Peptides against a protein of PDB entry 3VZA. Designs and how they scored, part 20

Target 1, 98 residues: chain A of PDB entry 3VZA
Amino acid sequence: RVERLCKSKELFEERLGLEIRRIHNEQLQFIFRHIDHKDPDKPYMFTLSINEQGDYEVTSCTPPLDCISEFQLKVRETNNFSAFIANIRKAFTALSFK
Target 2, 62 residues: chain B of PDB entry 3VZA
Amino acid sequence: AAYVTQLYYKISRIDWDYEVEPARIKGIHYGPDIAQPINMDSSHHSRCFISDYLWSLVPTAW

## One batch from the design tools (peptide; made by RFdiffusion4, then SolubleMPNN)

Design b1_p10_5_s2 (from b1_p10_5, 4 letters changed)
Fold by OpenDDE base, seed 2:
Structure b1_p10_5_s2 (fold): chain B 98 residues (1-98), chain C 62 residues (1-62), chain A 10 residues (1-10)
Amino acid sequence: as target 1 above (98 residues)
Amino acid sequence: as target 2 above (62 residues)
Amino acid sequence: SLLEKLLSIE
């Protein structure tokens, strides 16, 4: 049901503090909120695409993460997308304390 | 869209219980081991705490 | 496509 799908999306967005948007050139934008407890609406985001080789590629990251290149490599090697997203959130969280 | 929900599941491995009242965060997290229940009263926690808790369920091991 | 790749996971 369409209503269930809408509800599901809303629940995930609010509870995980993660919004997923389709943007130009077949990219996905991942927007994390609820990272900074002092400013829960502050967005931490990155965009994802696949390159000519078919590999995941992070096309932007705001704020920038030093570890993003390593994570990109790891997700290409393992295809563990769940860990990829979770590690990015963990990195954003750590960054919010600095 | 359906694909969005699919992505959320692939990321979090969480399946929500959609029949409970809005204040109740209830679902199941499916990990490598056994499934773990999620059952929280959202009125007792901040949005950030809830998100942090749920993400803590997601393994970060590659 | 990106979505096809992601949706093929697991």
Scores: peptide ipSAE 0.728, ipTM 0.961, DockQ to the pose 0.589
Fold by OpenDDE base, seed 3:
Structure b1_p10_5_s2 (fold): chain B 98 residues (1-98), chain C 62 residues (1-62), chain A 10 residues (1-10)
Amino acid sequence: as target 1 above (98 residues)
Amino acid sequence: as target 2 above (62 residues)
Amino acid sequence: SLLEKLLSIE
């Protein structure tokens, strides 16, 4: 079981180009790679927490995204976390072409 | 940890086939209606193409 | 907690 879990994590990290880290103050860091085809290892990342009201809150975004505040509102309204992450990756991808 | 794998599934809705050779990317994407198979030869594609393709399976509609 | 909220998603 432990071996399977380790393998699963490695496969997801490589194939999706997404790393997930737990960081201080009960936050999660999401690190995207494989965004820029000219620089596949360049990281695009954001951190997520939960506020005192129990709502998702983006605490940092590098590079910054103009749409991140709107996405935060949308995920609070819909609780569609999958769409939240996918839309952020889409936005990072668009940014990489500039 | 188990929670990490759970998060990846909740995000991507992908379940991998862990019994195939390393160069074969095989699994199932569970969409809202019909499950779709994934079956790629990684040696034929760049890392960026593979990631872009897999993420294209994930709906962006809220 | 954040993890509890995320892991409770259907």
Scores: peptide ipSAE 0.723, ipTM 0.960, DockQ to the pose 0.599
Fold by OpenDDE base, seed 1:
Structure b1_p10_5_s2 (fold): chain B 98 residues (1-98), chain C 62 residues (1-62), chain A 10 residues (1-10)
Amino acid sequence: as target 1 above (98 residues)
Amino acid sequence: as target 2 above (62 residues)
Amino acid sequence: SLLEKLLSIE
């Protein structure tokens, strides 16, 4: 089972171009690659935590996204985390076109 | 770790077929209404195309 | 925790 879990993680990372890492202070870092077809390894990333009220909070975003605050509100309202991540990737993709 | 795979599923709603050759991207995407099969030959596509395609399966409606 | 909240999503 451990071998399967390791393989699963590797498949998701490569195929989705998304790495998920635990970082300090109970945060998760989401690192997107495969965004820029001319520079597939260029990272686009954000960090996520929960505030004292128990709400999702984006603590950093690199490069910055104007829409990230709105997405944070939407995910708090809907709890649709899948749409949250997908919309962020969509925004990073749009940004990569300058 | 188990939690990582769980997060990926909650994000993508994709379940991979782990019994195929490495170059075959095979699995199932579980949408809200119907499930759709995934079956690609990775040697025929760029990494970026593959990722873009898979993410296109994930609804962006809130 | 953050992970517990995420993993509790249906």
Scores: peptide ipSAE 0.722, ipTM 0.960, DockQ to the pose 0.613
Fold by OpenDDE base, seed 4:
Structure b1_p10_5_s2 (fold): chain B 98 residues (1-98), chain C 62 residues (1-62), chain A 10 residues (1-10)
Amino acid sequence: as target 1 above (98 residues)
Amino acid sequence: as target 2 above (62 residues)
Amino acid sequence: SLLEKLLSIE
C-alpha cells in the first residue's frame, strides 16, 4: 500500500534520524541528524555510488571522516552494509564531541 | 517508494508496528541473535536519545 | 546499478 510506504519512510527518517536521497549520476545521499544533542537538526552526510568494477565508493563526506576510506574497504570486503552505515554514524557521533 | 523501506530494513533490521498511536515507538529488531521487541513512549525521550538507542541495536562488527 | 547491488544483500 502506497500510504503504508509513505508512513514507513517518515517513521524511519524521524526515529533513526537518517534520510536517504537519490541524487545525480546514480548516487545515494545519506543524511544523519540527531547526532549532536545540542543541535539535533545539524546534518552529517555522505554520498555513495558504485565504480566501474561494481564496488561501493564514497564520493563525498561532510564533515570529513578520517576513517571513511577504511570503512569503504571493509564494506567491499564483507558486504556488511548495515555495519557500514552504523559505523559511519558512530564516527559522526564521536566527531560531534569535538 | 518501496526500495526506500527495503533499504531502511537492510540497514537497521527493524520492522515497525504501524497500528499503534503516534507517540508509541513499537517494532521488532531482527539482529543476528534472537529478535528483540522495541516499545518506547516517545514523549518520555529526546529525539537524539531515541535515535541513539535504536542505532545501539545495530551491530558494528564487520 | 547501485540500488540493485544494495537490494540484493541478504
Scores: peptide ipSAE 0.726, ipTM 0.961, DockQ to the pose 0.606

Design b1_p10_5_s3 (from b1_p10_5, 5 letters changed)
Fold by OpenDDE base, seed 4:
Structure b1_p10_5_s3 (fold): chain B 98 residues (1-98), chain C 62 residues (1-62), chain A 10 residues (1-10)
Amino acid sequence: as target 1 above (98 residues)
Amino acid sequence: as target 2 above (62 residues)
Amino acid sequence: SLLEKLLSIK
């Protein structure tokens, strides 16, 4: 049901503080909020595509993460996309403490 | 779109209960071992706490 | 495609 799908998306966005958007050139943008407890609406985001070899490629990351290249390698090796996203959120959380 | 919900499930492994009142965060997290229930009163927690808690359910081991 | 790859994950 279309109504259920809309509700599901809204619940995930609010509860996980994660928005997923389709952007140009067959990319996905992942926008995290609820990271900084002092500024819950502050966005932390990255964009994802696949390269010519069919491998996941992070095309941008704001703010930058030193570990993002390693995570890209790990997700290519393991195909554990859940851990990939969770580790990125963990890294953004650590960054928010300055 | 259906693909969005599918992505959220593949990321979080959470299935929501859509038949409860808006203030109730109820669902099931399907971890690698045992499925665990989620049942929170959102009015008792901050948005950040709720998100942090839910993400804590998602394993980070590769 | 990216979506097809993601949605194929078990």
Scores: peptide ipSAE 0.719, ipTM 0.961, DockQ to the pose 0.612
Fold by OpenDDE base, seed 3:
Structure b1_p10_5_s3 (fold): chain B 98 residues (1-98), chain C 62 residues (1-62), chain A 10 residues (1-10)
Amino acid sequence: as target 1 above (98 residues)
Amino acid sequence: as target 2 above (62 residues)
Amino acid sequence: SLLEKLLSIK
């Protein structure tokens, strides 16, 4: 079971180009790679926490995204976390072309 | 940790086939209505193409 | 917690 879990994480990290880290103060860091085809290892990342009201809160975003505040509102309204992550990746991808 | 794998599934809705050779990317994407098979030869594609393709399976509608 | 909220998603 432990071997399977380790293998699963490695497959997801490589194939999706997404690393998930638990960091201080009960936050999660999401690190996207494979965004820029000219620089596949360049990281695009954001951190997520939960505020005192129990709502998702983006605490950092590098590089910054103009749409991140709107996405935070949308995920609070819909609780569609999958769409939240996918839309952020889409926005990072668009940014990489500039 | 187990929670990390659970998060990846909740995000991507992908379940991998762990019994195939490493160069074969095989699994199932579970959409809202129909499950779609994934079956790629990684040696034929760049890392960026593979990631872009897999993420294209994930709906962006809220 | 954040993890509890995320893992509760259906």
Scores: peptide ipSAE 0.704, ipTM 0.960, DockQ to the pose 0.602
Fold by OpenDDE base, seed 1:
Structure b1_p10_5_s3 (fold): chain B 98 residues (1-98), chain C 62 residues (1-62), chain A 10 residues (1-10)
Amino acid sequence: as target 1 above (98 residues)
Amino acid sequence: as target 2 above (62 residues)
Amino acid sequence: SLLEKLLSIK
């Protein structure tokens, strides 16, 4: 089972171009690659935590996204985390076209 | 770790077929109302195309 | 925790 879990993680990372890492202070870092077709390894990333009220909070975003605050509100309202991540990737993709 | 795979499923709703050759990207995407099979030859596509295609399966409606 | 909240999503 451990071998299967390791393989699963590797498949998701490569195929989705998304790495998920635990970082300090109970945060998760989401790192998107495969955004820029001319520079597939260029990372686009954000970090996520839970604030004292128990709400999702984006603690950093690189490069910055104007829409990230709105998305944070939407995910708090809907709890649709899948749409949250997908919309962020969509925004990073749009940004990569300058 | 188990939690990582769980997160990926909650995000993508994709379940991979682990019994195929490495170059074959095979699985199922589970949408709210339908299940969509995934079956690609990775040697025929760029990494960016593959990722873009898979993410296109994920609804962006809140 | 953050992970517990995420993993509780249906």
Scores: peptide ipSAE 0.711, ipTM 0.960, DockQ to the pose 0.616
Fold by OpenDDE base, seed 2:
Structure b1_p10_5_s3 (fold): chain B 98 residues (1-98), chain C 62 residues (1-62), chain A 10 residues (1-10)
Amino acid sequence: as target 1 above (98 residues)
Amino acid sequence: as target 2 above (62 residues)
Amino acid sequence: SLLEKLLSIK
């Protein structure tokens, strides 16, 4: 049911603090919130695409993460997308502590 | 869209219980070994705490 | 496509 799908999306967005948007050129934007407890609505985001070789490619990351290139390599090697997203959130969380 | 919820499941491995009242965060996290229940009263926690807790369920091992 | 790749994850 459409209503269930809408509810599911809303629950995931609020509970995980993660919004997923389709953007131009077949990219996905992942927007994390609830990272900074002092500013829970502050977004931490990255965009994802696939390159000409068919590999995952992070096309932007705001704020920038030093580890993002390594994570990109790891997800290409393992195809563990869950760990990829979770590690990015972990990195954003660490960054929020300044 | 359906693909969005599919992505959320592939990322989190969480399946929500959609029949409970809004204040109840209830579901199941499916890990590689066993399934773990999720059951929280959202009124007792901040949004950030809830998110942090749920993400703590997601393995970060590659 | 990106979505196809992601949705193919097991």
Scores: peptide ipSAE 0.714, ipTM 0.961, DockQ to the pose 0.630

Design b1_p10_5_s4 (from b1_p10_5, 6 letters changed)
Fold by OpenDDE base, seed 3:
Structure b1_p10_5_s4 (fold): chain B 98 residues (1-98), chain C 62 residues (1-62), chain A 10 residues (1-10)
Amino acid sequence: as target 1 above (98 residues)
Amino acid sequence: as target 2 above (62 residues)
Amino acid sequence: DLLQKLLNIK
């Protein structure tokens, strides 16, 4: 089972171009790659925590996204975490087209 | 490791087929209506195309 | 644990 889980993580990382890391202060770091077709390894990142009120909070976003605060509001309202992550990737993709 | 893979599923709703050759991207996407198969030859596509395609399966409606 | 909390979202 452990071997299967390791393989699963590797497949998701490569195929989705999304790496998920636990970092200091109880945060998750989401690292998107495969965004810029001209530079597939260029990372697009954000960090996420749950504040003392129990709400999702984006603690950083690189490069910055104007829409990130709105997405944070939307995920708090809907609890649709899948749409939250997908919309962030969509926004990063749009940003890659200068 | 179980938690992170569960998180990937929560995000993507994709379940991979782990019994195929490495060049084959095979799985199932579980959308809100009908489950759809994924079946790609990775050697025929760029990494960016593959990722874009898979993410296109994930609804962005809130 | 943040990851566990995230997994509990509905």
Scores: peptide ipSAE 0.337, ipTM 0.951, DockQ to the pose 0.772
Fold by OpenDDE base, seed 1:
Structure b1_p10_5_s4 (fold): chain B 98 residues (1-98), chain C 62 residues (1-62), chain A 10 residues (1-10)
Amino acid sequence: as target 1 above (98 residues)
Amino acid sequence: as target 2 above (62 residues)
Amino acid sequence: DLLQKLLNIK
């Protein structure tokens, strides 16, 4: 089972181009790659925590996204975490064309 | 790694087939109403194309 | 931790 779990993580990282890391102060770092077809290894990142009120909070975003605050509001309202992550990737993709 | 893989499923709703050769990307995407098979040869596509395709399966409606 | 909390949110 341990071997399967390791393989699963590797497959998700490579195929989705998404790495997830635990970082200091109980945060998760989401690192997107495979965004820019001309530079597939270029990272697009954000960090996430849950604040004292129990709400999702984006603590950093690199490069910055104008829409990130609105997405934070939307995920708090809908609790649709999947759409939250997918919309962020969509926004990073749009940014890569600028 | 169990929790991380669970988070990947929470995000993507994809379950991989782990018994195929490494170059074969095979699995199932579980949408809200229907399940769709995934079956592609990674050697025929760029890494970016593969990622874009898989993410296109994930609904962005809130 | 945060990861566990995320997984427990329905």
Scores: peptide ipSAE 0.459, ipTM 0.954, DockQ to the pose 0.769
Fold by OpenDDE base, seed 4:
Structure b1_p10_5_s4 (fold): chain B 98 residues (1-98), chain C 62 residues (1-62), chain A 10 residues (1-10)
Amino acid sequence: as target 1 above (98 residues)
Amino acid sequence: as target 2 above (62 residues)
Amino acid sequence: DLLQKLLNIK
């Protein structure tokens, strides 16, 4: 089971180009790669926490996204975490073409 | 590792087939309506294409 | 922790 779990994590990281890390101060770091086809290893990342009110809070975003505040509002309203992450990746992809 | 893989599933709704050769990307995406099979030869595609394709399966509607 | 809280979402 442990071996399977390790393999699963590696497959998701490579195939989705998404790495997830737990970092200081009870935050999750999401690191996207495979965004820029000309530079597949270039990272696009954001960090997430749950604030004192129990709401999702984006604590950083690199590079910055104008839409990140709206997405934070949407995920609080809908609790659709999948759409939240997917929309962020979509926004990073659009940014890579500018 | 169990928690991380569970999070990946909650995000992507993808379940991999772990019994195939490394170059074969095989699994199932569980969408809101119908499950869709995934079956790709990774040697025929770029890393970016593969990731873009897989993410295209994930709905962005809130 | 945060990860466990996130995993509790539907």
Scores: peptide ipSAE 0.341, ipTM 0.951, DockQ to the pose 0.742
Fold by OpenDDE base, seed 2:
Structure b1_p10_5_s4 (fold): chain B 98 residues (1-98), chain C 62 residues (1-62), chain A 10 residues (1-10)
Amino acid sequence: as target 1 above (98 residues)
Amino acid sequence: as target 2 above (62 residues)
Amino acid sequence: DLLQKLLNIK
């Protein structure tokens, strides 16, 4: 099962172009690749924490997204984490076209 | 790795078929209504196309 | 940890 879990993580990372890392101060870093077809390895990333109130909080976003604050509000309202991540990727994709 | 794979499932709602050949991207996407099969030959597509396609399966409605 | 907290979301 350990081998399966390792394989699963690798498949998700490659196929979704999404890497998830635990970083300092109880944060998760989400790193999207495969966004820019002309530069597939270019990272688009954000970090996420849960604040003292228990709410999801985006602590950084690179490159910055104008819509990230709205998405943070939406995920707090709906608790739809899947849509939250998918919308961020959609926004990064739109940004890559400049 | 169990927790991170669980998180990937929460995000994507995809369950991979781990028994197929490496070049085959096969699995199931579990949408809110019905499950949809995934079955692609990865050698026929770019990495970006594959990712875009898979993410297109994930609803963006809040 | 944060991951565990996130996994508890519905």
Scores: peptide ipSAE 0.348, ipTM 0.951, DockQ to the pose 0.810

Design b1_p10_6_s1 (from b1_p10_6 with E3V Q8R)
Fold by OpenDDE base, seed 4:
Order: sequence, then C-alpha cells, then structure tokens
Structure b1_p10_6_s1 (fold): chain B 98 residues (1-98), chain C 62 residues (1-62), chain A 10 residues (1-10)
Amino acid sequence: as target 1 above (98 residues)
Amino acid sequence: as target 2 above (62 residues)
Amino acid sequence: LSVKELLRKI
C-alpha cells in the first residue's frame, strides 16, 4: 500500500501539474506547473492555512491574482475546495497569456 | 502520502488505474453526474495538454 | 476526512 500511495502522489503531481507541500508556520504550498505551454516548468503558486477561526486563508500568491481574495471568500461560503483550486488554476492560466 | 493522495482525489475526483504501462494515462473521473473514463497515450501529447485536459474535467462552478 | 482535516494532517 505504501508503494502505491507513493506512486499515486507522483502520478497526480505529474499529470495535474500540481505539487502540494507543507511549509513553515502551519501552511501548505500549492505549486502549479504546466500552465505556460512555452515554459511548462514555470511555477505558479499560492500558500494556504486554516486560521484560528477554522477558515481558509490564503497567505501568499505568486504571481499575484486580483481574484484571489474573492476566491477565498467564495470557498469560505461554499466550502467547495475543488472549485477553489480549479478556479485558481484557471486564473493562473489566463494570466500566462498576458 | 495517504493524506495528500486523498486531498488530490477531493480536488480532482480522479482515481487512477495503477496496473497499466507508464505511458498510458488511465483512470476514472467521478463528476457530479456520470463517471467518465480517462484513457490517454501520454506519448501523443504534451505535458501541458495533458494537464489542461484533466483540469477541464473539474467543475469551476461554486 | 474533510478537506480541512486533511490539510491539518499533511
């Protein structure tokens, strides 16, 4: 089972172009790649924590997204984390076209 | 890895088939309506195309 | 587990 779990993680990372890792101060870093077809390895990332109130809180976003604060509000209201991540990726994709 | 793979499933709703050749991207996407099969030959597509396609399966409606 | 619970355990 351990071997399959490791393989599963690697498959998701490569196929979705999304890496998830724990960083300092109880935060998670979400790193998107495969966004820019001209530069597939260019990272687009944000960090996330659960604050003391138990709410999703975006602590950084690189490159910055004008819509990230609205997405934070929407995920708090709907609790639809899947849509939250998918919309962020869509926004990064739009940004890559400049 | 158990928790992160569970999170990937909650994000994507994709379950991979782990018994196929490495170049074959095979699995099932569990959308809000009917489950849809995934079956791609990765050697025929760019990494960006594959990722874009898989993410296109994930609804963005809140 | 909920997403929030998963996030705390990763």
Scores: peptide ipSAE 0.813, ipTM 0.966, DockQ to the pose 0.963
Fold by OpenDDE base, seed 1:
Structure b1_p10_6_s1 (fold): chain B 98 residues (1-98), chain C 62 residues (1-62), chain A 10 residues (1-10)
Amino acid sequence: as target 1 above (98 residues)
Amino acid sequence: as target 2 above (62 residues)
Amino acid sequence: LSVKELLRKI
C-alpha cells in the first residue's frame, strides 16, 4: 500500500502539474506547472492556511492574481475546494497569455 | 502520502488505474452526475496538453 | 476526512 500511495502522488503531480507541500507556519504550498506551453516548468504558486476561525486563507500568490481575494471569499461561502483550485489554475492560465 | 493523495482526489475526482504501462494515462473521473473513463497515450501529447485536458474535467462552478 | 481536516494533516 505504501508503494501504491507513493506512485499515486507521483502520478497526480505529473499529470495534473500540481505539487502540494507543507511549508513553515502550518501553511501548504500549491505549485502549478504545465501552465505555459512554451515554458512547461515555470511555476505558478500560492500558499494556503486554515486560520484561527477555521477559514481558508491565502497567504501568498506568485504571480499575483487580482481575483484571488474573491476566490477566497467564494470558497469560504461554498466550501467547494475543487472549484477553488480549478479556478486558480484557470486564472494562472489566463495570466500566462499576457 | 495517504492524506495528500486523498486531497488530490477531493480536488480532481480522478481515480487512476495503476496496473497499466507508464505511458498509458488511464483512470476514471467521477463527475457530479456521470463517471467518465480517462484513457490517453502520453507519448502522443505534451505534458501541458495532458494537464489542460485533465483540468478541463474539473467543474469551475461554485 | 473533510478537505480542511486533510489540509491539517498533510
Scores: peptide ipSAE 0.813, ipTM 0.966, DockQ to the pose 0.944
Fold by OpenDDE base, seed 5:
Structure b1_p10_6_s1 (fold): chain B 98 residues (1-98), chain C 62 residues (1-62), chain A 10 residues (1-10)
Amino acid sequence: as target 1 above (98 residues)
Amino acid sequence: as target 2 above (62 residues)
Amino acid sequence: LSVKELLRKI
């Protein structure tokens, strides 16, 4: 089972181009790659925590997204975390077109 | 890795087939409607295309 | 587990 879990994580990371890391101060870092077809390894990332009220809180976004605050509001309202992540990726993709 | 893989499923709703050859991207996407198979030859596509395709399966409606 | 619970455990 452990072997499968490791393989599963690697498959998701490569195929979705999404890495998830725990960082300091009880935060998670979400790192998107495969966004810019001209530079597939260029990272697009944001950090996320669950605040003391139990709400999703974006603590950083690089590069910055104008829509990130709205997405944070939406995920708090809907609890649709899947759409939250997918919309962030969509926004990063749009940004990569400049 | 147990929790992160569960999170990946919560995000993507994809379950991989772990028994196929590495070059074969095979699995099932469990969308809100009917589950759909994924079956790609990775050697025929760029990494960006593959990721874009898989993310296109994930609804963006809130 | 909920997503929030998963996030706390990762």
Scores: peptide ipSAE 0.812, ipTM 0.966, DockQ to the pose 0.964
Fold by OpenDDE base, seed 2:
Structure b1_p10_6_s1 (fold): chain B 98 residues (1-98), chain C 62 residues (1-62), chain A 10 residues (1-10)
Amino acid sequence: as target 1 above (98 residues)
Amino acid sequence: as target 2 above (62 residues)
Amino acid sequence: LSVKELLRKI
């Protein structure tokens, strides 16, 4: 099962182009790739924590997204984490077209 | 990796078929209505297209 | 586990 779990993570990382990593100060880094078809390895990323109130908090976003604060509000209101991540990717995709 | 794979599932609602050849992207997407099969030959698509396609399965409605 | 619980354990 351990082997399958490792394989599963790798499959998700490659197929979704999304890497999830624990970083300092109890934060998670979400790294999107495969956004820019001309530069598939170019990373688009944000960091996330759960603050003292237990709410999702975006602590950084690179490149910056004007909509990220709104998305943070939406995920707090709806608790729809899937839509949260998907909308961020959609926004990064739109940004890649400049 | 158990927790991160669970998180990937909660994000994507995709369950992979782990018993197929590496070039085959096969699985099931569990949407709010009905489950839909995923079955792609990865050698026929770019990495970006594959990712875009899979993410297109994930609803963006809040 | 909830998403928040998962995030704490990763």
Scores: peptide ipSAE 0.814, ipTM 0.966, DockQ to the pose 0.960

